# Peptides against a protein of PDB entry 6FRK: the designs that were tried, part 58

Target 1, 411 residues: chain A of PDB entry 6FRK
Amino acid sequence: NEEVLNAMLKEVCTALLEADVNIKLVKQLRENVKSAIDLEEMASGLNKRKMIQHAVFKELVKLVDPGVKAWTPTKGKQNVIMFVGLQGSGKTTTCSKLAYYYQRKGWKTCLICADTFRAGAFDQLKQNATKARIPFYGSYTEMDPVIIASEGVEKFKNENFEIIIVDTSGRHKQEDSLFEEMLQVANAIQPDNIVYVMDASIGQACEAQAKAFKDKVDVASVIVTKLDGHAKGGGALSAVAATKSPIIFIGTGEHIDDFEPFKTQPFISKLLGMGDIEGLIDKVNELKLDDNEALIEKLKHGQFTLRDMYEQFQNIMKMGPFSQILGMIPGFGTDFMSKGNEQESMARLKKLMTIMDSMNDQELDSTDGAKVFSKQPGRIQRVARGSGVSTRDVQELLTQYTKFAQMVKKM

## One batch from the design tools (peptide; made by RFdiffusion4, then SolubleMPNN)

Design b1_p12_3_s2 (from b1_p12_3, 8 letters changed)
Fold by OpenDDE base, seed 3:
Structure b1_p12_3_s2 (fold): chain B 411 residues (1-411), chain A 12 residues (1-12)
Amino acid sequence: as target 1 above (411 residues)
Amino acid sequence: DELKLYENILKA
């Protein structure tokens, strides 16, 4: 039993390291999982793999929770939010995304460009702010970020803005001059929240970067960016561990709407390749697709058919940037993200839809579609022949459907 | 409650 546990834990630890989880955190998680697993309960014929996966999930949830309540803005007050992070972290884009998020919620929001280091920083912020109809402040002539930040904050406080976002200069690497500039700006404007923006794609460097910022500035919140790419997000655990600060939002792409409030459970589910049904529902609701209310109502009732899955695939095909949305579907995340660009993911989705196009209404509308096929194996062979695929491809589709339907029945 | 739900998902 202990040998089997150690073998399975080795596989999980390898997968977490390949997901950019820091080696020290993986080691600690391994020991915590071993301590949480009752070996006698494993001997009683329970699925050892499921027990380990459950214990791993619980320990990952604890690693993402710093035990500190996230700062939230107060309505009718002037809330100053200062952004810090390296150049290329997505900091400037994230300022615009956060401003747009609060504006859409009816907050009087503005942006300040205190990035005097990067050529065209103010033009980029101005372009993004103008597109989103967000008021902005900055200078083409003032080179002191402290002056720009102070004047901009004072101006927008006097105009009774509720959300005042300050974008600061980044650097290509951790430099003492960057941290001194950040401290000078923070001391001048007295921010209510300091947000550290981290790029998830930097992998194992996440811990060292997050620690360097926390050791120099009073980081109170984290935003993780570039979770649309090949980054599995394991670096986010390193950021929480180093900063002892909650992740408040995630950036999931280049569009201004590719920004969502951080949810612990969906994030860990995605990291483990289990999918994110909650985030899929939230994203589907944001898109205001007319067919979504009926689907959400079915999901709330724990009903999920092969037809409902087909309709979801059609909706996903209407949404664009497929890589993000497919990663939210249980059983699609790891296999779609690891091997393929967006085109390969679309081709695979189209293949699955073509398999379902060869199913009949009884198969598509069954609340237990997999059981319909298991009772009559000749159906698998019919569908395989009709769609020009192997019987294995049909069985893989039914396995993915079963995983999704089991999650929906438990929601 | 969500943790219990995920526990049930992972156990079944």
Scores: peptide ipSAE 0.000, ipTM 0.290, DockQ to the pose 0.020
Fold by OpenDDE base, seed 4:
Structure b1_p12_3_s2 (fold): chain B 411 residues (1-411), chain A 12 residues (1-12)
Amino acid sequence: as target 1 above (411 residues)
Amino acid sequence: DELKLYENILKA
């Protein structure tokens, strides 16, 4: 039993390390999981794999929880939100995304460009803000970020803005001059929240980076960016651990709408390669697609057919930026996404739908579609011939369906 | 030290 536990924990620890989870956190998680698992309960014939997965999931949830409540803006007040982070972290883009998020929720939102160091920073912010119809402030001539931030904050306070977002200078490296500048800006504007923006793609460097910011400025919130890329988001755990601050939002792409409130359960599920069914449901609900309620109810009841998967694929094809949504589907993990442009991902989905178009109603509507095919292998050959694909392609589809259906049954 | 810890986690 202990050998089986150790073997399974090794696989999980390897997967977490491959997900850019900090090695110290992986070690701590391993120890905590070992301490949380009752070996006697594992001996009694319980699904050892399910118990270990649940224990791992529970400990990962704890690693994402800093034990502090996230700051939230107060309606009818002037909330100053200062952004800090390195250049290339997506900070400037994230300022615009956050501004747009609050604007869409009916908050009077504005943007201040206090990045005086980067040539064209103000033009970039102005372009993004103008596209989103967000009021903005900055200067082409003032070089002191403290002056720009102070004047901009004062202006927008006087105009009764509720959300005042201040973008600061990013540097390519952690420099004392950057931290002094950030501290001077923070002291001048007295922000209600300081948001650290972190790029998830920096992997193991997330801890050191997040710590360096927290040691210099009072980071109270974290936003993790580039979770649409190859980054599995393990760096987010490092950011929480180092900053002791909650993740409030995640950036999931390049578009201004590619921004969502952080949800612990979906994030950990995705990190473990379980998929993000809840985030998919939320995204589907945001689209107000009429057929969504019936699918959501089936999913809640642990019912999932190949037809339900087909309908989900149709919905995904309607949702636009395809790369983000595929990564939410169990079994369409990094290997399915990593190799292709958005067009290739759509072509793959269309191929899967074409395979399902060659299935009969009995196969599509079975609550155990994989078992229907496993009992009668001739069905695989029929479907393969009907869709012009290999028997392997059909088996891969059925494997993906099985992974999803097993997840839905466990929800 | 982190590399050694990585190796130890992978070897354990």
Scores: peptide ipSAE 0.014, ipTM 0.441, DockQ to the pose 0.009
Fold by OpenDDE base, seed 2:
Structure b1_p12_3_s2 (fold): chain B 411 residues (1-411), chain A 12 residues (1-12)
Amino acid sequence: as target 1 above (411 residues)
Amino acid sequence: DELKLYENILKA
């Protein structure tokens, strides 16, 4: 039993390390999971995998919870939000995304460019703000970020803006001069919230980077960017651990709308390759597709067939930003998002659909499609031949289906 | 130390 536990924990720890989870956190998680699992309960024939997975999930949820309530802006007040982060973290883009998010919610929102270090910072912010119809402030001539930030904040306070976002200078490296500048700006404008923006793609460097910012400025919130790329998001755990601050939003692409409130459960599910079924259901509901009610009702009843999966894939292919939606499908998130661009993800989905096109109605409409194939292995060979794929590819599809169907049964 | 820890997690 202990050997099985250790082997499974090794697999999970490896997957978490490959997901850019900090090694110290992975070690701590391993220890916490070991302490939380009763080996005697594992002996009772309970699904050892399920128990370990649940324990891992529970401990990961704790790792993304700093135990501190996220700051939220107060309606009808002047809320000053200062952004901090390295150059290339997506900070400036994220300022615009956050401003747009609040503007769409009916907040009187504005942007201030206090980045005097980067040539064209103000032009970039101005372009983004103008496209989003967000009021902005900055200077082409003033070189002191404290002056720009102070004047901009004062201006927008006097104009009764509710959300005043201040973008600060980044640096390519952690530099004392950057931190001193950030402190001077923070002291001058007295922000209600300081948001640290972190690029998820920096992997194991997330902890050290996040800590360096937290040690210098009173970071109260984290935004993680570039979660549309190859970054599996494990760095987000490191950011929370280092900053002791909640992740409030995530950036999921380059578009101004590629920005969403952070949800712990979906994020951890995605990190573990379980997908975001809840977010998928939410997204399916938002699309108001007539076929969605029937699917949601089936999902609520724990009924999920290979046909339902096929129809869901067809819907996903119709919905656009394919990478985001695939990442929400259980068992597809890690394998599909990590290895390819949107086109490759589409090609993989089309391959899976082609495999299902070679299935018969009995196989497609079975409430346990995997069991139909397991009882009659000759079906796998038939489907493989019919679709021009290997028997392994069919088995991989059935494994993915089984993972999805098991999650649906838990809803 | 982190590399050793990584190796230990991967070897364990």
Scores: peptide ipSAE 0.019, ipTM 0.564, DockQ to the pose 0.009
Fold by OpenDDE base, seed 1:
Structure b1_p12_3_s2 (fold): chain B 411 residues (1-411), chain A 12 residues (1-12)
Amino acid sequence: as target 1 above (411 residues)
Amino acid sequence: DELKLYENILKA
């Protein structure tokens, strides 16, 4: 039993390290999981794998929970939100995404560019704001970010704006001058929330960066950017651990709509390569595809067939940024995305569909398709021959289906 | 120290 536990924990720890989870957090998780698992319950014939997975999931949920309630804006009040973060973190883009998010929710939102350090910062913010029809403030001539921030906040307070977002200067490195400027701005505008924006792609550097900001400024919220299908979400855990502040939103791409409220359960599921079926359903619903209602109804009943998976692949192929959608499918997130562009990902889906085209209706419409194949191994060989693939390719498809069907049964 | 810990996690 202990050997099986250690082997599975090794696999999980490796996957978490590959996902840029901080090594200290991975160690802590391993220790916590070992302590949380009752070895006696594991002896009773319970699915050891399920128990370990549940323990891992529970401990990851704790790692992303700072134990602090996220700040939320108050309707009908003036809420000043100051953004802080390094240059290249996606801070300026995230300011626009957050403003647009609140605007779509019926909040009176505005943007202030207090980045005087970066040439063209105001033009970039102005372009983004104008595209989204968000009011903005900034200066081409004023070099003091405190003056710009103060004037902009005062202006938008007087105009009864509810969400006032202040974008500050970033730097390439953690510099004392940056932190002093941030403190001066914060002292002048008295923000209701300070949002630290972190790029997930910086991996193991997330902890040190997040800590440096928290040690200098009163970070109360975290936004993690560049959580597209290639982004290793492990840095998010480091940010929470270092800042002791909740993740409030995630940036999932370059578009202004590639921004969502942080959900713990879907995030941890994705981090573990379990996929995000809820997010997939939400995204499929947003596309208003005609066949969505029937699929959603089946998913709500915990029913999922190989045909339903085929139909989902057809829908995914009709959807735009294919990388993001694949990252939501169990077993497609990590290995599918790491090796290829969008075209290769589509080619892989087409290959899987071609395998399913060689299946019969009994196989496709079975609520336990994997069991149909496991009971009669000759089916795998038939499908493999019919589709011109290896028996391994068919087994991989069935493994992916099984992972998905197990998640659907848990919804 | 982090590298040693990484190696220990991978060797465990």
Scores: peptide ipSAE 0.014, ipTM 0.448, DockQ to the pose 0.009

Design b1_p12_3_s3 (from b1_p12_3, 5 letters changed)
Fold by OpenDDE base, seed 4:
Order: structure tokens, then sequence, then C-alpha cells
Structure b1_p12_3_s3 (fold): chain B 411 residues (1-411), chain A 12 residues (1-12)
């Protein structure tokens, strides 16, 4: 039993390292999982794999929880949010995404460009802000970021803005001059929240980078960017560990809408390759689709029907831009998020739903829908004729359903 | 994974 546990933990540790989780955190997780697993309970014939997976999941949840409540803006107050992070972290884009997020929620939001170091920083911010119809402030002539930040914050406070986002200079390297500038800006504007923006794609460098920022400025929140790429998000754990600050949002693409509140469980599920079912469910819950709780409970119990899959497709189709949904799906590369692929992907989902519309209630509500069809192959032909598709298309759907149902049973 | 499911759906 201990050898099996050690072998499985080795695989998990390897997968976490390949997901850019810091080696120290992986070691700590391994020891914590070992201590949390009762070997006697493992001996009793319980699903050892599920037990280990659950223990790993629980310990990963603890790693993303800094034990500190995330800062939230106060409605009707002037909330100053200062952004810090390296150049290329997506900081400027993330400022615009956060501003747009709050604006869409009915907050009076504005942007300040205090990046005087990068030529065209203000033009970039202005372009993004203008596209999103977000008020902005900056200077083409003032070189002191403290002056720009102070003037911009004062201006927008006087105009009763509720969310005042300050973008600061990002350099390519951790330089003392950058940290001094950030500290001077922070001291001048007295931000209610300092957000560290981290690129998830920097892998093992996440810890050292996050620590360097936390050691110089009072980082209170983390935003992780580029989670749409090849980054599995393990660097996020390193950022939380180093900053002792919660992840508040994640960037999931290049579009201004590719931005979501951080949710621990969906993120860990995605990190483990368990699928973003909870992230889908949560995004669906944001759509106030009432039937989601019942589906979540069925999924938790390892029950999944063709009807449940149909309902999930309906939910996906209601979620809006298919690019965001596809970005929630690991291994749909950036190429799949192209506008051309969105329409094609929606057409494919619609085709699958049309196939399921030709199924009967016995087929749809069976906990083993694939077995119902395998026992009576004439059902495949009926459904194919009813939906105007090939028997192959129906078989492909059933194969997909089977893979999903097997995954849900392993959850 | 949901991904493999949706990948399979979207590759199909």
Amino acid sequence: as target 1 above (411 residues)
Amino acid sequence: SEMEFLENILKA
C-alpha cells in the first residue's frame, strides 16, 4: 500500500512540476498528502485513486488559500487600486480588463497610466480605455509617475469615481529603481489595494518574482495572466505562497472580456486536468441558470446522462462568446479561439444537440446511455435518420459521452 | 477531462 501510494504521489508530483508548481510546494504537498491519508482506510478497499486525488485536491486548495480574505471594493467609496508587475506580465491589459469588469457591474471606473518608462504606454492604455469607453488619465510630457498618479487619483476622486486603477511602470527585470518608483507611487496615492500581476508562463520563476515584489511593496492581491496559453497555472500557487495574498482574478485570453474572478476549485480542477466542470458550472451559475445545482449534485455523485450532456451544451451555448468557453477547455490551443473556429464550434455543438433531440427519454435519461445504444444498435440508426446525420456521427457522440461519463465517474 | 471531452466534441 505504501509503495502504491508513493508511486501515485510520484506521478502527481511529476504532473505538478510539469504544471510549473514550485518544487518546494510540491514537496510540501507530498508530505501533507502522506500525512492526510490514512493507510488503514486505504487498506479497507476504498478507491485508493479517488482518495489520493481528493487528498491532493484538498492540499492544493490549501496552497491557493493564503488564509487572508481578498480585498473587495466598497460601493460608493473611492477605491484606489494600484497595479504592479513586470513588463510583459499583461499588467496594462489587466488594468483595462479589471476596469471593464467593474464598469460592466455598474461601478464608475477609470484608468490612470503612471507608466512613464515605456514609450507608448499611455497610447496603449488610451487605446484600450477608449475601446472599452473607460475614462482615463495620463501624460505625454510628465515623466514623474508620482505626479501623474497623484494628479490622476485626485482628479478621479473629485469626479466621484468608485474604482480608480493605477497602472505603473513595468520593467523587464527586477530593478531597485523600479521598486523605489513603485513605493513612491504607493506612498503618494495610498492605494486601498495593491495588485501584483503575474504571467503564469514564467513557470518556476513565479516564486522569486512574486517574492521580490512582496518584499518591496505591500502586495495585497494577485492577478494571474496568460492562463489561456500553455501555462497550466502552477505558478499561481507560487505567487500565493510568496505574496501571502489571494488571487482575485485570472486572465484567460487577449480580449477585454477574457477575465474572470478567481475560483479555487475550478482552478485546481483545471490544474489537475480534471476538467473545468466547476468553472463551467460557475460561469453558468453567473448566467442564473436555475437547473445547475441539480446537475452539479448529479456530477458529484458520478451520474451523467445524455440529457445532462445536452443541458451542458445548452449552458455552453448560453455562455456568450464561445472563445471564452473554449479557453476554459485545456488543450484547445489559441488557434481554436479564432472567430472562425467559434462559429464552427457552435455549429458542432448545435449538431450534437440535434442528434440528441432525436433520442428518446430512455436513451437521454439512462445513466449508461452508451450501453443502451450498444445493446440495441437499431437505436443508432433511428437517431441518425431522425437527426439527418450519419450513424458514424451518432457513434462519435456516444463515444464522447462515454468518455465524459467515465471522467465524471472518476471524480 | 472536460477538455478531452470538448476536444473530442470539437475535433469530431
Scores: peptide ipSAE 0.013, ipTM 0.450, DockQ to the pose 0.027; fails the geometry check
Fold by OpenDDE base, seed 5:
Structure b1_p12_3_s3 (fold): chain B 411 residues (1-411), chain A 12 residues (1-12)
Amino acid sequence: as target 1 above (411 residues)
Amino acid sequence: SEMEFLENILKA
């Protein structure tokens, strides 16, 4: 029993390390999971695998929870939000995404560019802000970020803005002068929230970078960017551990709408390769796709058919941007998207739908569609011929369906 | 990959 537990924990630990989870956190998780599992209960014939999975999931949820309530803006007041982070972290883009998020929720939102170090920083912010119809402030002539930030904050306070976002100069290295500038800006504008923007792709460097920012300014929130790429988000756990601050949002692409509130359960499910079924449900609900209520109810009851998968693919094809939603589906992870552009991903989805168009109602409406095909292999050959694909392509679809249906049954 | 992780968790 202990050997089986240790083997399963080794696989989980390896996969978490491959997900850019910090080695210290993985070690701590292994010890916590091992202490939480009763070996006597494992001997009594309980599903050892489910117990270990549940224990791992529970400990990952604890690693993402800093035990601190996320800051939220107060309606009808001026809320100053200062952004800090490395150059190339997506900080400037994330400022625009956050501003747009609040604007769409009926907040009077504005942007301030206090990045005087990077040539064209103000032009980039101005372009993003103008496209989103967000008011902005900055200077082409003032070189002191403290002056720009102070003037911009005062201007927008006087104009009764509710959300005042201040973008600061990014840093490539731990340059003390640039951290002092960041502290001077923070002291001048007295922000209600300081947001650290972290690129998920920096992997094991997340802890050291997040700590360097927290040691200089009172980081109270984290935003993780580039979760649409090869980054599995394990660095987010390191940022939470180092900053002791909650993740409030995630950036999931390049579009201004590629931004969502952080949810712990979906994020851990995605980190474990379980997909983000809850985030998919939320995104489907936000799109007011009335046709999906019945599907969401079936998913909540652990029922998932090939027809339900087909309907989900139709819905995803109607949803823009396609790239984000596909990355939320189990078996359509980052590897599916990273191997091609959005058009290639759409073509792959359309191919899968074409395979399902050659299935009959008994196959599509079965609560165990893969078992229907496994019991009668002649069905695979029929569907393959009908859709003009190989029997292997049909088997790959059924494998993806089986993986998804098994996840839905565990919800 | 996330899929390999899931596959490892699902094959175990």
Scores: peptide ipSAE 0.000, ipTM 0.302, DockQ to the pose 0.020
Fold by OpenDDE base, seed 2:
Structure b1_p12_3_s3 (fold): chain B 411 residues (1-411), chain A 12 residues (1-12)
Amino acid sequence: as target 1 above (411 residues)
Amino acid sequence: SEMEFLENILKA
């Protein structure tokens, strides 16, 4: 039993390290999972794999929960939000994304460019703000970020702005001068929230970066950027551990709309590669499709048929931006998310659906559809002929179904 | 792994 546990934990630890989770956190997770798993309960014939997966998931959820309630802006008040982070972290872009997010929610939002270090910082902010129709402040002549931040905050307070976002200078490296400047700005404007912006793509450097900021400035919130890239988001765990501050938002692309509130469960599911089934369920529920409740109930019970998969594909095709939805389905990869692949992804789903259209009700409604086909290989040939595909394409569909059904059964 | 599943669906 202990050997099996250790082997499975080794695989999980490897996957977490490959997801840029800090080695210390992975070690701690391994110890916490070992302590949370009753080896005696594992002896009783419980699904050891499910138990370990659940324990891992639970401990990962704890790692992204700092135990501190996220700061939230107060409606009708002046809320000053200061952004801090290294150059290239996506800080300036994230300021615009957050401003746009609040503006779309009916908040009177503005942006202040207190980045005097980077040439063209104000022009970049001005361009982003103008495109989003967000009021902005900055200077081409003032070189003191404290003066710019103070004047901008005062101006927008006097104009009764509710969300006042201050972008600060970023440096290429952790520099004491950067932290001193950030402290001077923070002391002058007295922000209600300090947001640390971290690039997820820096991998194992996330801990050291996040710690360096937390040790110098009162970071109260974290935003993680570049989660659309090769970054699996493991650095976010390091940021929470180092800052003891909640992740409030994530950046999921280059567009101003590629910004979402952080959700723990979907994030951990994605980190583990389980997909965002909860976010899929939420989006499916937002579509007000009456058939969704029955599907959600089946999914909760770990029952998943080829028909249920077909219905999911239909729902996905109805949901519009297909790339975002495919990335939420367990087993539909990040490569389906490339802008060029949306049509290809749709064509692939349509092909899979066309294969399933050639299946009979016994095949579609079987709780073990793959076993129905494995017991009677002539069914594969029938379906292949009926759909105009190879027997290999049908086997690939059944393999996908089996893997998906195994994930649903593990939920 | 879920990633192998993803990878296998992508490779398929």
Scores: peptide ipSAE 0.005, ipTM 0.407, DockQ to the pose 0.022; fails the geometry check
Fold by OpenDDE base, seed 3:
Structure b1_p12_3_s3 (fold): chain B 411 residues (1-411), chain A 12 residues (1-12)
Amino acid sequence: as target 1 above (411 residues)
Amino acid sequence: SEMEFLENILKA
């Protein structure tokens, strides 16, 4: 039993290291999982793999929780949010995404460009802000970021803005001059929140980068970007461990809407290749698709029909870049996130929908759709013939449905 | 397992 446990833990540890989880955190997790597993309960015929997976999941959830409540803006007050991070981290794009997020929620939001180092920083901010109809401040002539930040914050405070976002200069590497500039800006504007923006694609460098920022500036929040790429996001655990600050949002692409509030459980599920049903539900809710309330209510009651699955596939196809959305569905892994597999993934969903188009209302609306087909095998043959697929393809769809329905019933 | 289940949805 202990040898089997050690072998399985070795595989999990290897997969976490390949997901850019820091080696110290992986070692600590291994020890914590080993201590949390009762070997006597494991001997009693419980599924050893499930027990280890549950223990791993529970310990990863603890690693993402810094035990600190996230800062939240106060309605009717002036909230100053300062952004810090390296050049190429997605900081400037993330400022615009956060501004747009609060604007859509009815906050009086503005943007300040205090990046005097990067050529075209103000033009990029202005372009993004104008496209989103967000008020902005910056200078083409002032070179002191402290002056720009101070003037912009004062202006927008006097105009009774509620969310005042300050984008600062990034550097291509960690330099003392960057940290001195950030401290001077922070001292001048007295921000209510300092947000560190980190690129998840930097892999094992996440810990060292996050630590260097925390050692120099009072980071209170983290945003992780580029979770649409090949990065599994294991570096986010390193950022939380180093900063002792909560992840408040994640960036999942280049579009202004490729931005969501951080959820611990969905993120860990995605990191483990389990998908993110909650994040999919939250994203579907943000789209205000008319059928969403009825679907969420059914899901809350543990009801999931073949029609509900079909409607989910339609919603997924409407949400845009399919690779990102598939990566949120349990059982669409990272291999589906590659641009080459997006078309194949769409073709697969379209095939599944075509099979379901050959089903009748009794089959689609049954709370036990798989049992309807198992009791009357002639239905499988009818649907297969109607959709031009094999009986095996229909059985695979029903197997997938049964599996989704079991997951919804456990939610 | 939920993971094998998800992996099988993925790979199927």
Scores: peptide ipSAE 0.000, ipTM 0.294, DockQ to the pose 0.024; fails the geometry check

